# Designs tried in a protein design run: peptides against a protein of PDB entry 1EMU. Part 114

Target 1, 132 residues: chain A of PDB entry 1EMU
Amino acid sequence: PPYLKWAESLHSLLDDQDGISLFRTFLKQEGCADLLDFWFACTGFRKLEPCDSNEEKRLKLARAIYRKYILDNNGIVSRQTKPATKSFIKGCIMKQLIDPAMFDQAQTEIQATMEENTYPSFLKSDIYLEYT

## One batch from the design tools (peptide; made by RFdiffusion4, then SolubleMPNN)

Design b2_p27_1_s4 (from b2_p27_1, 12 letters changed)
Fold by OpenDDE base, seed 2:
Structure b2_p27_1_s4 (fold): chain B 132 residues (1-132), chain A 27 residues (1-27)
Amino acid sequence: as target 1 above (132 residues)
Amino acid sequence: SALEELLNELSDEEIEELVEEAIKLGE
């Protein structure tokens, strides 16, 4: 069953809508749902291929992600991303060079954060265990 | 600063809408 696959890898959990829902609920209780939201926002951003018709929207979205998650000094995403990574993203925004991969490093770092503690904790949570 | 000017062009509501759309696209 899918819930067993969720315990094998974070990737499997994030590929399942039910898994996402349960994990998000858990993260909200832990006060760190922004980790997951940022991760998916980065994926969504990367899916937007550059073209003349969507350039303005991509620019705005990049700035929106940066302002909401990277510049929030009290936010968990900001605390769990390296200064060099945040500086790189800032540079992209300032230069208006919005590559689809510009958030990849930040996404990787946030993924590592989830892998290290929140994901393992989820597998020990009542939310997950009661589902199984 | 130039950065602040760029970021201030977006309202809080617009930021939430854009990010929400991106999250849904990513899922």
Scores: peptide ipSAE 0.812, ipTM 0.970, DockQ to the pose 0.930
Fold by OpenDDE base, seed 3:
Structure b2_p27_1_s4 (fold): chain B 132 residues (1-132), chain A 27 residues (1-27)
Amino acid sequence: as target 1 above (132 residues)
Amino acid sequence: SALEELLNELSDEEIEELVEEAIKLGE
């Protein structure tokens, strides 16, 4: 069953809508749902292929992600991303060079945070165990 | 600052809408 695959990898968990729902519920209780939201926001951003028709939207979205998650010094995403990574993103925004991969390093760092902390905790949580 | 002015062009509501859309697209 899918819940067994969720225990094998975070990737399997994040590829399953039921898994996402349960994990988000857990993260909200832990006060760190922004980790998952940022991760998916980065994926969504990357899916927007650069073209003349969506350049303005991509620019605004990049700025929105930056302002909401990176610039917020009290936010968990900001605390779990390296200064050099945040500086790089800032540079992209200032130069208006919005590459689809501009958030990849930040996404990787947040993914590592989940892998090392919240994901293992989720597998030990009542939410997950009661589901199994 | 130039960055502050650039970011202030977006309202808080617009930021939430854009990010929410991106999250849904990523899922």
Scores: peptide ipSAE 0.811, ipTM 0.970, DockQ to the pose 0.945
Fold by OpenDDE base, seed 4:
Structure b2_p27_1_s4 (fold): chain B 132 residues (1-132), chain A 27 residues (1-27)
Amino acid sequence: as target 1 above (132 residues)
Amino acid sequence: SALEELLNELSDEEIEELVEEAIKLGE
């Protein structure tokens, strides 16, 4: 069953809508749902292919992600991303050079945070165990 | 600052809408 695959890899969990739902519920209880939201926001951003018709939207979205998750020094995403990574993103925004991959490093760092902490805890949580 | 001016062009409501859309697109 899918829940067994979720225990084998975070990737399997995040590829399943039911898995995402349960994991998000868990993260909300832990006060760190922004980790998952940021991760998916980065994926969504990368899916927006650059073109003349969506340039303004992509610029605004990049700034929105930065302002919501990176600029907030008290936020968990900001605390779990490296200064050099945040500086790079800031530079992209200031130069208006919005490459689809500009958040990739930040997403990787947040993914590592989940892999090391929240994902293992989720597999030990009542939410997951009661589902099995 | 130049950064502050650039970021202030977006309202809080617009930020939430854009991010929410991106999250859904990523899922």
Scores: peptide ipSAE 0.811, ipTM 0.970, DockQ to the pose 0.942
Fold by OpenDDE base, seed 5:
Structure b2_p27_1_s4 (fold): chain B 132 residues (1-132), chain A 27 residues (1-27)
Amino acid sequence: as target 1 above (132 residues)
Amino acid sequence: SALEELLNELSDEEIEELVEEAIKLGE
């Protein structure tokens, strides 16, 4: 069953709508749902192919992600991303160079945070265990 | 600062809408 695959890898969990739902519920209880939301926001941003018609929207979205998650010093995403990574993103925004991959390093760092902390905890949570 | 001016062009509501759309696209 899918829940067994979720225990094998975070990727399997995040590739399943039911898994995402349960994991998000858990993260909300832990006060760190922004980790998952940021991760998906980065994926969504990367999926937007640059073109003349969506350039302004992509620029706005990049600024929105930065303002919501990176600039907030009290936020968990900001605390779990390296200063050099945040500075790089800031530079992209200031130069208006919004490559689809501009959040990749930040996404990787947040993914590592989930892998090391929240994901293992989720597998030991009542939410997951009751589902099994 | 120049950065602050760029970020202030977006309302909190617009930020939430844009991010929500991106999250849905990523899922």
Scores: peptide ipSAE 0.812, ipTM 0.970, DockQ to the pose 0.933

Design b2_p27_2_s1 (from b2_p27_2, 16 letters changed)
Fold by OpenDDE base, seed 3:
Structure b2_p27_2_s1 (fold): chain B 132 residues (1-132), chain A 27 residues (1-27)
Amino acid sequence: as target 1 above (132 residues)
Amino acid sequence: SEMEKEIEEMRKEVEELSKKIVYTNEV
């Protein structure tokens, strides 16, 4: 069943709507749902191919992601991303150099955070175990 | 895919947040 695949890899969990829902619920209880929201935001942003018609939209989205997750020093995403990574993103925003991959390093760092603690904890959680 | 649906939802949420930040300076 799908829940067994979720235990095999984080990728399998995040590729399943039910898995995403349960994992996000768990993260919310742990006060760290922003990790997952940021991760998906980065993926969604990267899929927006630059063109003349969406330049303004892409810039606005990048700014929103930056302001919501990176700039907030009290946020878990900010705490789990390296200063150099955050500085790079800030530079992109300030220079309006909005490359689709500008959040890749930050996403990688947040993914590592999830892999190292929240994902394993989820697999031991009542939410997951009751589902199985 | 289901992942793509979730990605789209997150994108929409961030877009709405963008509007608030830009036009109301509230978050």
Scores: peptide ipSAE 0.052, ipTM 0.646, DockQ to the pose 0.031
Fold by OpenDDE base, seed 2:
Structure b2_p27_2_s1 (fold): chain B 132 residues (1-132), chain A 27 residues (1-27)
Amino acid sequence: as target 1 above (132 residues)
Amino acid sequence: SEMEKEIEEMRKEVEELSKKIVYTNEV
């Protein structure tokens, strides 16, 4: 069953709507749902192909992601991303160089945070165990 | 796919947030 695959890899968990829902609920209780929301925001942003007609839209989205997650000094995403990574993103925003891959490094670092901490904790949580 | 649906939902949420930030300076 799918819930067994969730225990095998974070990738399997995040590729399943039920898995995403349960994991996000767990993260919210732990005060760190922003990790997952940021991860999906980065993936969604990367899927927007740059063109003349959506340039402003992509810039606005990049700015929103930056302001909500990177610039927030009290946020878990900001605390779990390296200064050099945050500086690079800031530079892209300031120079208006909005490459689809501009959040890739930050997404990688947040994914590592989930792999090392929240994902293992989720598999030991009442939310997951009661679902099984 | 299931993952693509969730990605799209998160993308739209951030887009709505961006509109508020740009036009009203509210989050």
Scores: peptide ipSAE 0.055, ipTM 0.647, DockQ to the pose 0.032
Fold by OpenDDE base, seed 4:
Structure b2_p27_2_s1 (fold): chain B 132 residues (1-132), chain A 27 residues (1-27)
Amino acid sequence: as target 1 above (132 residues)
Amino acid sequence: SEMEKEIEEMRKEVEELSKKIVYTNEV
């Protein structure tokens, strides 16, 4: 069953809608759902191919992600990303140099946080265990 | 894929947030 694959890798969990739903519910209880939301936001942003018709849209999305997660000093994403990474993103926003990969380093750092902390905890949680 | 559907959902959510930020300066 899929829930067994969820325990094998975070990738398998995030590739399953039911897995995502349960994991996000768990993260909300832990006050850290922003980790997952930011991760998906970064992935979604990267998939927007630059063109003349979507330049303004891409800039708006980048600014929204930046303001929501990077500038929020009390937020878990801000706390779990390195100052240099946040500074780089700020620079991109200020210079309006919106490369599809501009959030890649931050996404990597947040993914590592999930891998090392919240994902293992999820597999030990009542939410996951009761589902199995 | 299932992941792609979730990604699209997140993109839409961020888009709505961006609109709020731009037009109302509120998150």
Scores: peptide ipSAE 0.057, ipTM 0.652, DockQ to the pose 0.032
Fold by OpenDDE base, seed 5:
Structure b2_p27_2_s1 (fold): chain B 132 residues (1-132), chain A 27 residues (1-27)
Amino acid sequence: as target 1 above (132 residues)
Amino acid sequence: SEMEKEIEEMRKEVEELSKKIVYTNEV
């Protein structure tokens, strides 16, 4: 069943709508749903390929992601990303150099945080165990 | 301010984008 695949890898969990829903509920209870929301925001942003008609929109979206998750020093995403990574993103925003991959390193660091901390805890949680 | 309104609108857009990915796997 799918819930067994969720325990095999975070990738399998994030490819399943039910898995995502349960995991996000767990993260919200732990006060760290922003980890997952940021991860998906980065994925979505990367998929917006640059074109003549969407440059301004991409810049605004990048600014929104930056202000929502990176600039907030009290936020969990900011606390779980390296200063150099945050500085790089800030630089991209200020220079208006908005490469689709500009959040990749931050996304990687947040993914590692989930892999090492919240994902294992989720598999031990009442939410997951009661589902199984 | 107008700037604050614009930022908030884009924050909502990012949120909706994230939700779209979660529920449809599409951007």
Scores: peptide ipSAE 0.030, ipTM 0.615, DockQ to the pose 0.051

Design b2_p27_2_s2 (from b2_p27_2, 15 letters changed)
Fold by OpenDDE base, seed 4:
Structure b2_p27_2_s2 (fold): chain B 132 residues (1-132), chain A 27 residues (1-27)
Amino acid sequence: as target 1 above (132 residues)
Amino acid sequence: SAMQKEIEEIEKQTKELSKKIEYTNEY
């Protein structure tokens, strides 16, 4: 069954709508749903290929992601990303140098946070165990 | 895929957020 695949990898969990829903519910209870949303935001941003016609759009999106997750010092994403990583992102925003990979390091750090903490905890949670 | 749908939803929400930010800067 799908729930067994969820226990094999975080990627398998995030490739299933039910898995995403349950995991997000768990994260919300833990006050860290932004970890997942930021991860998806980074992936989506990277997939938006730069061109002359979408430069302004990409800049606005980058600014929105930065302000929502990185600039918020009280946010879980900000607390789980390295100062150097946040400084790099800030620099990109200020210089308006919006490379598709500008959030890659931050995404990696947030993914590591999930892999090390919230994902294992989810597999031990009542939400997951009752589903099995 | 489920991931693609989720990404699209987050992108939509991010766009809405960007519009709100733009609005607050103008007024």
Scores: peptide ipSAE 0.175, ipTM 0.685, DockQ to the pose 0.031
Fold by OpenDDE base, seed 3:
Structure b2_p27_2_s2 (fold): chain B 132 residues (1-132), chain A 27 residues (1-27)
Amino acid sequence: as target 1 above (132 residues)
Amino acid sequence: SAMQKEIEEIEKQTKELSKKIEYTNEY
């Protein structure tokens, strides 16, 4: 069953609608839902190919992601990303150099956080165990 | 895919957030 695949990899969990829903619910209870939301935001942002027609849209989106997750010093994403990574993102925003990969390092760091902490905890949670 | 749907939802929420931020900065 799908829930067994969820235990095999985080990617399998995030590729399943039920898995995403349960994991997000768990993260919300832990006050860490922004980790997942930021991860998806980065993936979505990277898929936006730069062109003349969407440059403004991409800039606005990048700014929103930055302000919501990176700039907020009290946020879990900010606490789990390295200062150099955050500084790089800030620089991109300020210079309006919006490369599709500008959030890649931050996404990597947040993914590592989930892999090392919240994902394993989820597999031990009542939410997951009751589902199985 | 489920992942794609979630990405799209987050993008939508982020877009709404950006609008809200712009509004609050103007007033």
Scores: peptide ipSAE 0.185, ipTM 0.691, DockQ to the pose 0.030
Fold by OpenDDE base, seed 1:
Parts: sequence; structure tokens; C-alpha cells
Structure b2_p27_2_s2 (fold): chain B 132 residues (1-132), chain A 27 residues (1-27)
Amino acid sequence: as target 1 above (132 residues)
Amino acid sequence: SAMQKEIEEIEKQTKELSKKIEYTNEY
């Protein structure tokens, strides 16, 4: 069953609608749902190919992601990303150099946080265990 | 895929947030 695959990798969990739903619920209870939202935001942003017609839209989107997750010093994403990483993102925003990969390092760090902490905890949670 | 759908939803929410931020800055 799919829930067994979820225990094999975080990617398998995040590629399953039920898995995402349960994991998100768990993260919300832990006050760290932004980890997942940011991760998806980064993935989505990277998939947007830059062109002349969408430059302003990409900038606005990048700025929104930055303001919501990185600039908020009290946010879980900000707390789980390195100062240099946040500084780099800020620099990109200020310089309006919006490379599709500008959030990659931050996404990597947040993914590592999930892999090391929230994902294992989820697999031990009542939410997951009751589902199995 | 489920992941793609979630990405699209987050993108939508982020875009909406962007619009709100822009509105707040303008008024």
C-alpha cells in the first residue's frame, strides 16, 4: 500500500495526495507547515522558465516568497535557513536578478530539515500510525 | 501528479499573496 512507500522516502510521501494531506496536517499541528509550503513554492518557482513576457511576474512571485518565508524572522523557514542563504536571496531580489535556481539552496536546507526532523517524526505520529 | 497539483496550488496562493502585497504598497 502507498503508506509503506511513504516510509521509504520523503519524495514518495510528497508525491501522494493522501500523503501530502496527512503530512501537512501533522506539520500544522507542529507549527511548521510553512516548511512544506515553501518547499513546494521553490519547486514551482524553479519550473517557471524566464522570458521577456514573464519577467515582472517572476519577480513579483520571488518577492512574495521572500517576504512570506525568508523575511519573517519568526517563521520556521527563516529559522531553518542559513543567514548566507537568506542574504543571497535578498540580494537577488534587490538586484532583480531572478534566476530560476535562486531558491535552490534554501529549498535544500528546508528539505534537509524535514528529512532529519519532521519527516521521521511524522512516521512515528499517531496520524500516520492510525492510517496504517 | 499529486505533487504537481500541490505545487500549482502553492503557486496560486503565493501569487495571491503577491497581489495583496502589491495592493498594500500602492494604497
Scores: peptide ipSAE 0.183, ipTM 0.693, DockQ to the pose 0.031
Fold by OpenDDE base, seed 5:
Structure b2_p27_2_s2 (fold): chain B 132 residues (1-132), chain A 27 residues (1-27)
Amino acid sequence: as target 1 above (132 residues)
Amino acid sequence: SAMQKEIEEIEKQTKELSKKIEYTNEY
């Protein structure tokens, strides 16, 4: 069944609608749903390849992601990303150098946080165990 | 895929947030 695939990899969990829903509910109870939302935001942003007609859109999205997740020093994403990574993102925003990959390092660090902490905890949670 | 759908939803929410920020800065 699908729930067994969720235990095999985080990727399998995140490619299942029920898996995403349960995992996000768990993260919200733990006060760290922003980890998952930021991860998806980074992926979505990277998919917006630069062209002559979407420069303004890409800049606005980058600013929104930065202000929501990186700028807030009390936020879980800010606390789980390296100072150098946050500084790099800030620099990109200030200089308006918005490469599609500008959030890649931050996304990697947040993914590592989920892999090492919240994902294993989810597999031991009442939410997951009651689903099985 | 489910992942693609979630990405699109988060992107939509991010767009709305960007519009709100722009509006707040203007007024």
Scores: peptide ipSAE 0.146, ipTM 0.672, DockQ to the pose 0.031

Design b2_p27_2_s3 (from b2_p27_2, 15 letters changed)
Fold by OpenDDE base, seed 2:
Structure b2_p27_2_s3 (fold): chain B 132 residues (1-132), chain A 27 residues (1-27)
Amino acid sequence: as target 1 above (132 residues)
Amino acid sequence: SEMKKEIEEMEEETKELSKTIEYTNEY
């Protein structure tokens, strides 16, 4: 069953809508749902290929992601990303150089945070164990 | 559009992402 695959890898969990829902509920209880929301925001942003017609929209989206997750010094995403990574993103925003891969390093760092902490905790949580 | 489709997909995966989209539409 799918829930067994969730225990095998974070990748399997994040590819399953039911898995995402349960994991997000757990993260929200732990006060760190922003980790997952940011991860998906980065994925969605990367999929938006640059063109003349969407340049302004891509810039606005990049700014929104930056302001919501990176600029917030009290946010968990900001605390779990390296200063150099945040500085690079800020530079892209300020220079309006919006490459599809501009959030890749930050996404990698947040994914590592989930792998090391919240994902293992989720597999030991009542919400997961009671579901299975 | 391609962007709207992608936005909808992301909203289905994470509810809080909708707040980010709302920001982009507001300004």
Scores: peptide ipSAE 0.023, ipTM 0.601, DockQ to the pose 0.032; fails the geometry check
Fold by OpenDDE base, seed 4:
Structure b2_p27_2_s3 (fold): chain B 132 residues (1-132), chain A 27 residues (1-27)
Amino acid sequence: as target 1 above (132 residues)
Amino acid sequence: SEMKKEIEEMEEETKELSKTIEYTNEY
């Protein structure tokens, strides 16, 4: 069943709508749903291929992601990303150099946070265990 | 895939946030 695959890898969990829903609910209870939201935002942003017609839109989206998750010093994403990583992103925004991969390092760090902490905790949580 | 759908939803939410930011910059 799908819930067994969820325990095999975070990737399997995030490829299942029910898995995402349960995991996000768990993260909300832990006050760290932004980890997952940021992860998806980064992936979505990277998928937006740059072209002349969407340059301004991409910049605005990058700014939105930056302001929502990186600039907020009280946010879980900001606390779980390295200062150098945040500084790099800020530099990209200020210089308006918006490469599709500009959030890759931050996404990697947030993914590692989930892998090491929230994902294992989810597998031990009542919400997951009662689902099985 | 289900993941793609979630990504798309997040993209839309980000766009809405962007619009809000634009509005606040104008007023």
Scores: peptide ipSAE 0.028, ipTM 0.599, DockQ to the pose 0.031
Fold by OpenDDE base, seed 3:
Structure b2_p27_2_s3 (fold): chain B 132 residues (1-132), chain A 27 residues (1-27)
Amino acid sequence: as target 1 above (132 residues)
Amino acid sequence: SEMKKEIEEMEEETKELSKTIEYTNEY
């Protein structure tokens, strides 16, 4: 069953709607749902192909992601990203150089955080175990 | 895929957040 694949990799978990739902519920209870939300935001942002017609929209989206997750010093995403990474993102925003990959390093760092902490904890949680 | 659906939802939520931020900065 799918829940067994969830235990094999985070990728398998995040490729399943039920898995995402359960994992997000768990993260919310742990006060760290922003990790997953930011991760998906970065993926979505990277998928937006730059063109003349969406330049302003892409900039707005980048600013929103930056302000919500990176700039907020009280946020878990900010705490789990390196200063150099946050500085780079800030630079992109200020210079209005909005490359599709501008959040890649931050996403990588947040993914590592989930892999090392919240994902393993989820597999030991009542939410997951009761589902199995 | 189901992941793609979640990604799309997050994009929409981020867009709404952007609108809110823009509005609050104007007033």
Scores: peptide ipSAE 0.031, ipTM 0.605, DockQ to the pose 0.030
Fold by OpenDDE base, seed 1:
Structure b2_p27_2_s3 (fold): chain B 132 residues (1-132), chain A 27 residues (1-27)
Amino acid sequence: as target 1 above (132 residues)
Amino acid sequence: SEMKKEIEEMEEETKELSKTIEYTNEY
């Protein structure tokens, strides 16, 4: 069953809608749902191919992601991303150089946080165990 | 039932994020 695949890798969990829902529920209870939301925001942003017609839209989205997750010093995403990474993102925003990969390093760092902390905890949680 | 309700709520929130991305791309 799918829940067994979820225990094999975070990738499998995040590739399953039911898995995402359960995991996000767990994260919200732990006060860290922003980790997952940011991760998906980065993925969504990267998929937007740059062109002349969407330059301003991509900038607005990048700025929104930055303001919501990176600029908020009290946010878990900000706390779990390295200063150099956040500075790089800020630089991109300020220079209006919006590369599709501008959030990649931050996404990697947040993914590592989930891999090492919240994901293992999820697999030990009542939410997951009761689902199995 | 409470778990199902919580899951549904979380799904709605994730959908809103997705819509935001789509909206910013299209509008």
Scores: peptide ipSAE 0.022, ipTM 0.591, DockQ to the pose 0.041

Design b2_p27_2_s4 (from b2_p27_2, 16 letters changed)
Fold by OpenDDE base, seed 4:
Structure b2_p27_2_s4 (fold): chain B 132 residues (1-132), chain A 27 residues (1-27)
Amino acid sequence: as target 1 above (132 residues)
Amino acid sequence: DEEKKEIEEIEKKVKELSKKIEYTNEY
């Protein structure tokens, strides 16, 4: 069953809508749902290929992601990303150089945070165990 | 395409968030 695959890798969990739903519920209880929301925001942003017609839209989206998750010093995403990574993102925004991969390093760092902390905790949670 | 739908949903959420942030900065 799918829940067994969720325990094999975070990738399997994030590739399953039911898994995402349960994991996000768990993260909300832990006060760190922004980790997952940011991760998906980065994925979605990277898939938006740059073209002449969407340049302004992409800039606005990048700016929104930056303001919500990176600029907020009280946010968990900001606390779990390295200063150099945040500085790089800020630089991209200020220079209006919006490369599809501009959030890749931040996404990697947030993914590592989930792998090391919230994902293992989820597999030990009542939410997951009662589902199995 | 389910992937396109997911991207669209993310875009909508980010746009909504952007509007809220912009509003709070202006007032």
Scores: peptide ipSAE 0.023, ipTM 0.566, DockQ to the pose 0.028
Fold by OpenDDE base, seed 5:
Structure b2_p27_2_s4 (fold): chain B 132 residues (1-132), chain A 27 residues (1-27)
Amino acid sequence: as target 1 above (132 residues)
Amino acid sequence: DEEKKEIEEIEKKVKELSKKIEYTNEY
């Protein structure tokens, strides 16, 4: 069953809409839903292929992600990303160099945080265990 | 089809962020 696959890897969990919903609910209770929201935002941003007609839209989206998650020093994403990574993103925004991969390092660091902490905790949570 | 749904969810989150920026800039 799908819930067993969720326990095998975070990837399997995030490939399942039901898994995502349960995991996000858990994260929200833990006060760290921004980890997952940021992760998806990065993925979505990367999928927006640059072209002449969407440059302004991509810049606005990059700014939104930056201001929401990176600039807020009290946010969980900011606390779980390295200063150099945040500085790089800031630089991209200021220089308006909006490469599709500009959030890749930050996404990697947030993914590692989830892998090490929140994902294992989720598998031990009442939310997951009661679902099984 | 599951992949399509996953991408759609990602896109929704991106759009939500975009809208937030647009509204904050208006005020």
Scores: peptide ipSAE 0.025, ipTM 0.594, DockQ to the pose 0.031
Fold by OpenDDE base, seed 1:
Structure b2_p27_2_s4 (fold): chain B 132 residues (1-132), chain A 27 residues (1-27)
Amino acid sequence: as target 1 above (132 residues)
Amino acid sequence: DEEKKEIEEIEKKVKELSKKIEYTNEY
C-alpha cells in the first residue's frame, strides 16, 4: 500500500495526495507547515516558464514568496535557510532578475530540514501509525 | 496525466499564496 512507500522516501510521500495531507496535518501540529508550503511554492514557481507577458506576474509571485517565508525572520523557513541563500534571493528580487531556479537552493535546504527532522518524526507519529 | 495533475495542484498552491499575500499587503 502507498503508506509503505511513504516510509521509503520523502519523495514518495510528497507525490501522494493522501500522504501530503497527513504530513501537512502533522507539520501543522508541530508549527512548521510552512516548510512544506514553501517547498511546494518553490516547485510551482520553477515550473512557471518565463516570457514577456508574465514577467511582472512572476516578479510579484517571487516577491510574495520572499516576503512570506524568507523575509520573516521569525518564520521557520527563514530560520532553516542559510544567510547566503536568503541574501541571494533578496538580490534577485531587488535586481528584478527572476530566474525560475532562484529558489532552488532554499528549497534544497528546506527539503534537507524535512528529511532530517520532520519527516522521520512523522513516520513515528500517531497520525501515520494509526493510518497504517 | 498524473504529472500534469501534480503540477496543477502546485500551481494552485502558488496562486493561493500569491492572493493571500496581496490581500494582507493591501489591507
Scores: peptide ipSAE 0.033, ipTM 0.620, DockQ to the pose 0.031
Fold by OpenDDE base, seed 3:
Structure b2_p27_2_s4 (fold): chain B 132 residues (1-132), chain A 27 residues (1-27)
Amino acid sequence: as target 1 above (132 residues)
Amino acid sequence: DEEKKEIEEIEKKVKELSKKIEYTNEY
Protein backbone atom coordinates (compact mmCIF):
# COMPACT_ATOMS: atom_id res chain seq x y z
CA PRO B 1 0.00 0.00 0.00
CA PRO B 2 1.03 3.63 -0.52
CA TYR B 3 1.79 4.25 3.15
CA LEU B 4 4.65 1.77 2.95
CA LYS B 5 6.18 3.75 0.11
CA TRP B 6 5.93 6.88 2.26
CA ALA B 7 8.34 5.29 4.71
CA GLU B 8 10.85 4.57 1.96
CA SER B 9 11.43 8.20 0.96
CA LEU B 10 10.19 11.72 1.51
CA HIS B 11 9.81 11.96 -2.24
CA SER B 12 7.28 9.15 -2.23
CA LEU B 13 5.37 10.83 0.57
CA LEU B 14 5.23 14.17 -1.24
CA ASP B 15 4.13 12.46 -4.45
CA ASP B 16 0.93 11.22 -2.80
CA GLN B 17 -1.98 13.50 -1.99
CA ASP B 18 -3.00 11.48 1.06
CA GLY B 19 0.58 11.44 2.24
CA ILE B 20 0.88 15.19 1.85
CA SER B 21 -2.33 15.73 3.80
CA LEU B 22 -1.29 13.56 6.71
CA PHE B 23 2.22 14.97 6.78
CA ARG B 24 0.93 18.55 6.72
CA THR B 25 -1.46 17.78 9.57
CA PHE B 26 1.46 16.45 11.56
CA LEU B 27 3.61 19.48 10.77
CA LYS B 28 0.80 21.82 11.77
CA GLN B 29 0.56 20.14 15.17
CA GLU B 30 4.31 20.61 15.52
CA GLY B 31 4.06 24.28 14.55
CA CYS B 32 6.12 23.86 11.40
CA ALA B 33 3.67 23.52 8.51
CA ASP B 34 5.46 26.45 6.87
CA LEU B 35 8.32 24.11 5.97
CA LEU B 36 6.10 22.14 3.62
CA ASP B 37 4.16 25.13 2.35
CA PHE B 38 7.38 26.93 1.50
CA TRP B 39 8.76 23.85 -0.23
CA PHE B 40 5.74 23.60 -2.50
CA ALA B 41 5.72 27.36 -3.07
CA CYS B 42 9.29 27.13 -4.34
CA THR B 43 8.37 24.27 -6.65
CA GLY B 44 5.40 26.16 -8.01
CA PHE B 45 7.41 29.31 -8.51
CA ARG B 46 10.15 27.49 -10.43
CA LYS B 47 7.55 26.10 -12.83
CA LEU B 48 6.42 29.57 -13.86
CA GLU B 49 8.24 30.23 -17.11
CA PRO B 50 9.31 33.85 -17.45
CA CYS B 51 7.86 35.89 -20.30
CA ASP B 52 7.05 39.50 -21.07
CA SER B 53 3.44 39.11 -19.99
CA ASN B 54 4.06 37.63 -16.52
CA GLU B 55 7.13 39.52 -15.32
CA GLU B 56 5.18 41.69 -12.90
CA LYS B 57 3.17 38.73 -11.66
CA ARG B 58 6.31 36.68 -11.03
CA LEU B 59 7.89 39.54 -9.12
CA LYS B 60 4.77 39.92 -7.02
CA LEU B 61 4.74 36.21 -6.24
CA ALA B 62 8.44 36.22 -5.35
CA ARG B 63 7.89 39.15 -3.01
CA ALA B 64 5.00 37.37 -1.34
CA ILE B 65 7.06 34.23 -0.75
CA TYR B 66 9.97 36.32 0.52
CA ARG B 67 7.85 38.37 2.91
CA LYS B 68 5.89 35.40 4.21
CA TYR B 69 8.72 32.97 4.86
CA ILE B 70 12.17 34.57 4.54
CA LEU B 71 11.75 38.04 6.02
CA ASP B 72 9.95 36.78 9.13
CA ASN B 73 12.80 36.17 11.57
CA ASN B 74 10.44 34.40 13.94
CA GLY B 75 9.40 31.91 11.27
CA ILE B 76 10.74 28.39 11.09
CA VAL B 77 11.73 28.77 7.43
CA SER B 78 13.87 31.79 8.24
CA ARG B 79 15.48 29.94 11.15
CA GLN B 80 16.27 26.93 8.98
CA THR B 81 17.80 28.83 6.05
CA LYS B 82 21.34 30.15 5.99
CA PRO B 83 21.98 33.91 6.15
CA ALA B 84 23.74 33.85 2.78
CA THR B 85 20.75 32.17 1.19
CA LYS B 86 18.34 34.71 2.60
CA SER B 87 20.61 37.56 1.54
CA PHE B 88 20.72 36.22 -1.99
CA ILE B 89 16.93 36.07 -2.17
CA LYS B 90 16.66 39.59 -0.78
CA GLY B 91 19.11 40.76 -3.40
CA CYS B 92 17.07 39.22 -6.18
CA ILE B 93 13.93 40.94 -4.91
CA MET B 94 15.60 44.33 -4.51
CA LYS B 95 17.26 44.16 -7.92
CA GLN B 96 14.10 42.71 -9.48
CA LEU B 97 16.13 39.87 -10.96
CA ILE B 98 13.57 37.11 -10.67
CA ASP B 99 15.14 33.93 -11.96
CA PRO B 100 12.95 30.81 -11.77
CA ALA B 101 15.64 29.12 -9.68
CA MET B 102 16.10 31.96 -7.17
CA PHE B 103 14.55 29.90 -4.33
CA ASP B 104 16.34 26.63 -5.18
CA GLN B 105 18.99 26.87 -2.48
CA ALA B 106 16.45 27.79 0.18
CA GLN B 107 14.22 24.92 -0.92
CA THR B 108 17.17 22.54 -0.67
CA GLU B 109 17.92 23.68 2.87
CA ILE B 110 14.31 23.34 3.96
CA GLN B 111 14.10 19.90 2.35
CA ALA B 112 17.18 18.86 4.31
CA THR B 113 15.52 20.10 7.49
CA MET B 114 12.48 17.96 6.80
CA GLU B 115 14.60 14.93 5.89
CA GLU B 116 16.62 15.14 9.07
CA ASN B 117 13.90 15.98 11.57
CA THR B 118 10.20 16.25 10.79
CA TYR B 119 9.96 13.44 8.24
CA PRO B 120 11.49 10.81 10.56
CA SER B 121 9.33 12.11 13.40
CA PHE B 122 6.25 11.79 11.22
CA LEU B 123 6.96 8.11 10.60
CA LYS B 124 6.96 7.60 14.38
CA SER B 125 3.86 9.71 14.96
CA ASP B 126 0.43 8.50 16.01
CA ILE B 127 -1.01 10.11 12.89
CA TYR B 128 1.02 7.88 10.61
CA LEU B 129 0.91 4.74 12.74
CA GLU B 130 -2.86 4.90 13.20
CA TYR B 131 -3.23 5.26 9.44
CA THR B 132 -1.26 2.07 8.83
CA ASP A 1 -1.00 15.07 -10.77
CA GLU A 2 -1.40 14.97 -7.02
CA GLU A 3 1.56 17.28 -6.43
CA LYS A 4 0.23 19.74 -8.96
CA LYS A 5 -3.00 20.15 -7.04
CA GLU A 6 -1.18 20.90 -3.80
CA ILE A 7 1.13 23.38 -5.51
CA GLU A 8 -1.83 25.19 -7.02
CA GLU A 9 -3.46 25.51 -3.63
CA ILE A 10 -0.33 27.01 -2.14
CA GLU A 11 0.08 29.35 -5.09
CA LYS A 12 -3.45 30.54 -4.47
CA LYS A 13 -2.65 31.27 -0.84
CA VAL A 14 0.47 33.18 -1.83
CA LYS A 15 -1.51 35.22 -4.34
CA GLU A 16 -4.03 36.08 -1.66
CA LEU A 17 -1.23 37.26 0.60
CA SER A 18 0.11 39.40 -2.23
CA LYS A 19 -3.27 41.02 -2.63
CA LYS A 20 -3.44 41.87 1.05
CA ILE A 21 0.02 43.39 0.99
CA GLU A 22 -0.88 45.52 -2.00
CA TYR A 23 -4.06 46.71 -0.33
CA THR A 24 -2.30 47.75 2.87
CA ASN A 25 0.32 49.68 0.91
CA GLU A 26 -2.31 51.53 -1.10
CA TYR A 27 -4.38 52.68 1.88
Scores: peptide ipSAE 0.039, ipTM 0.601, DockQ to the pose 0.030

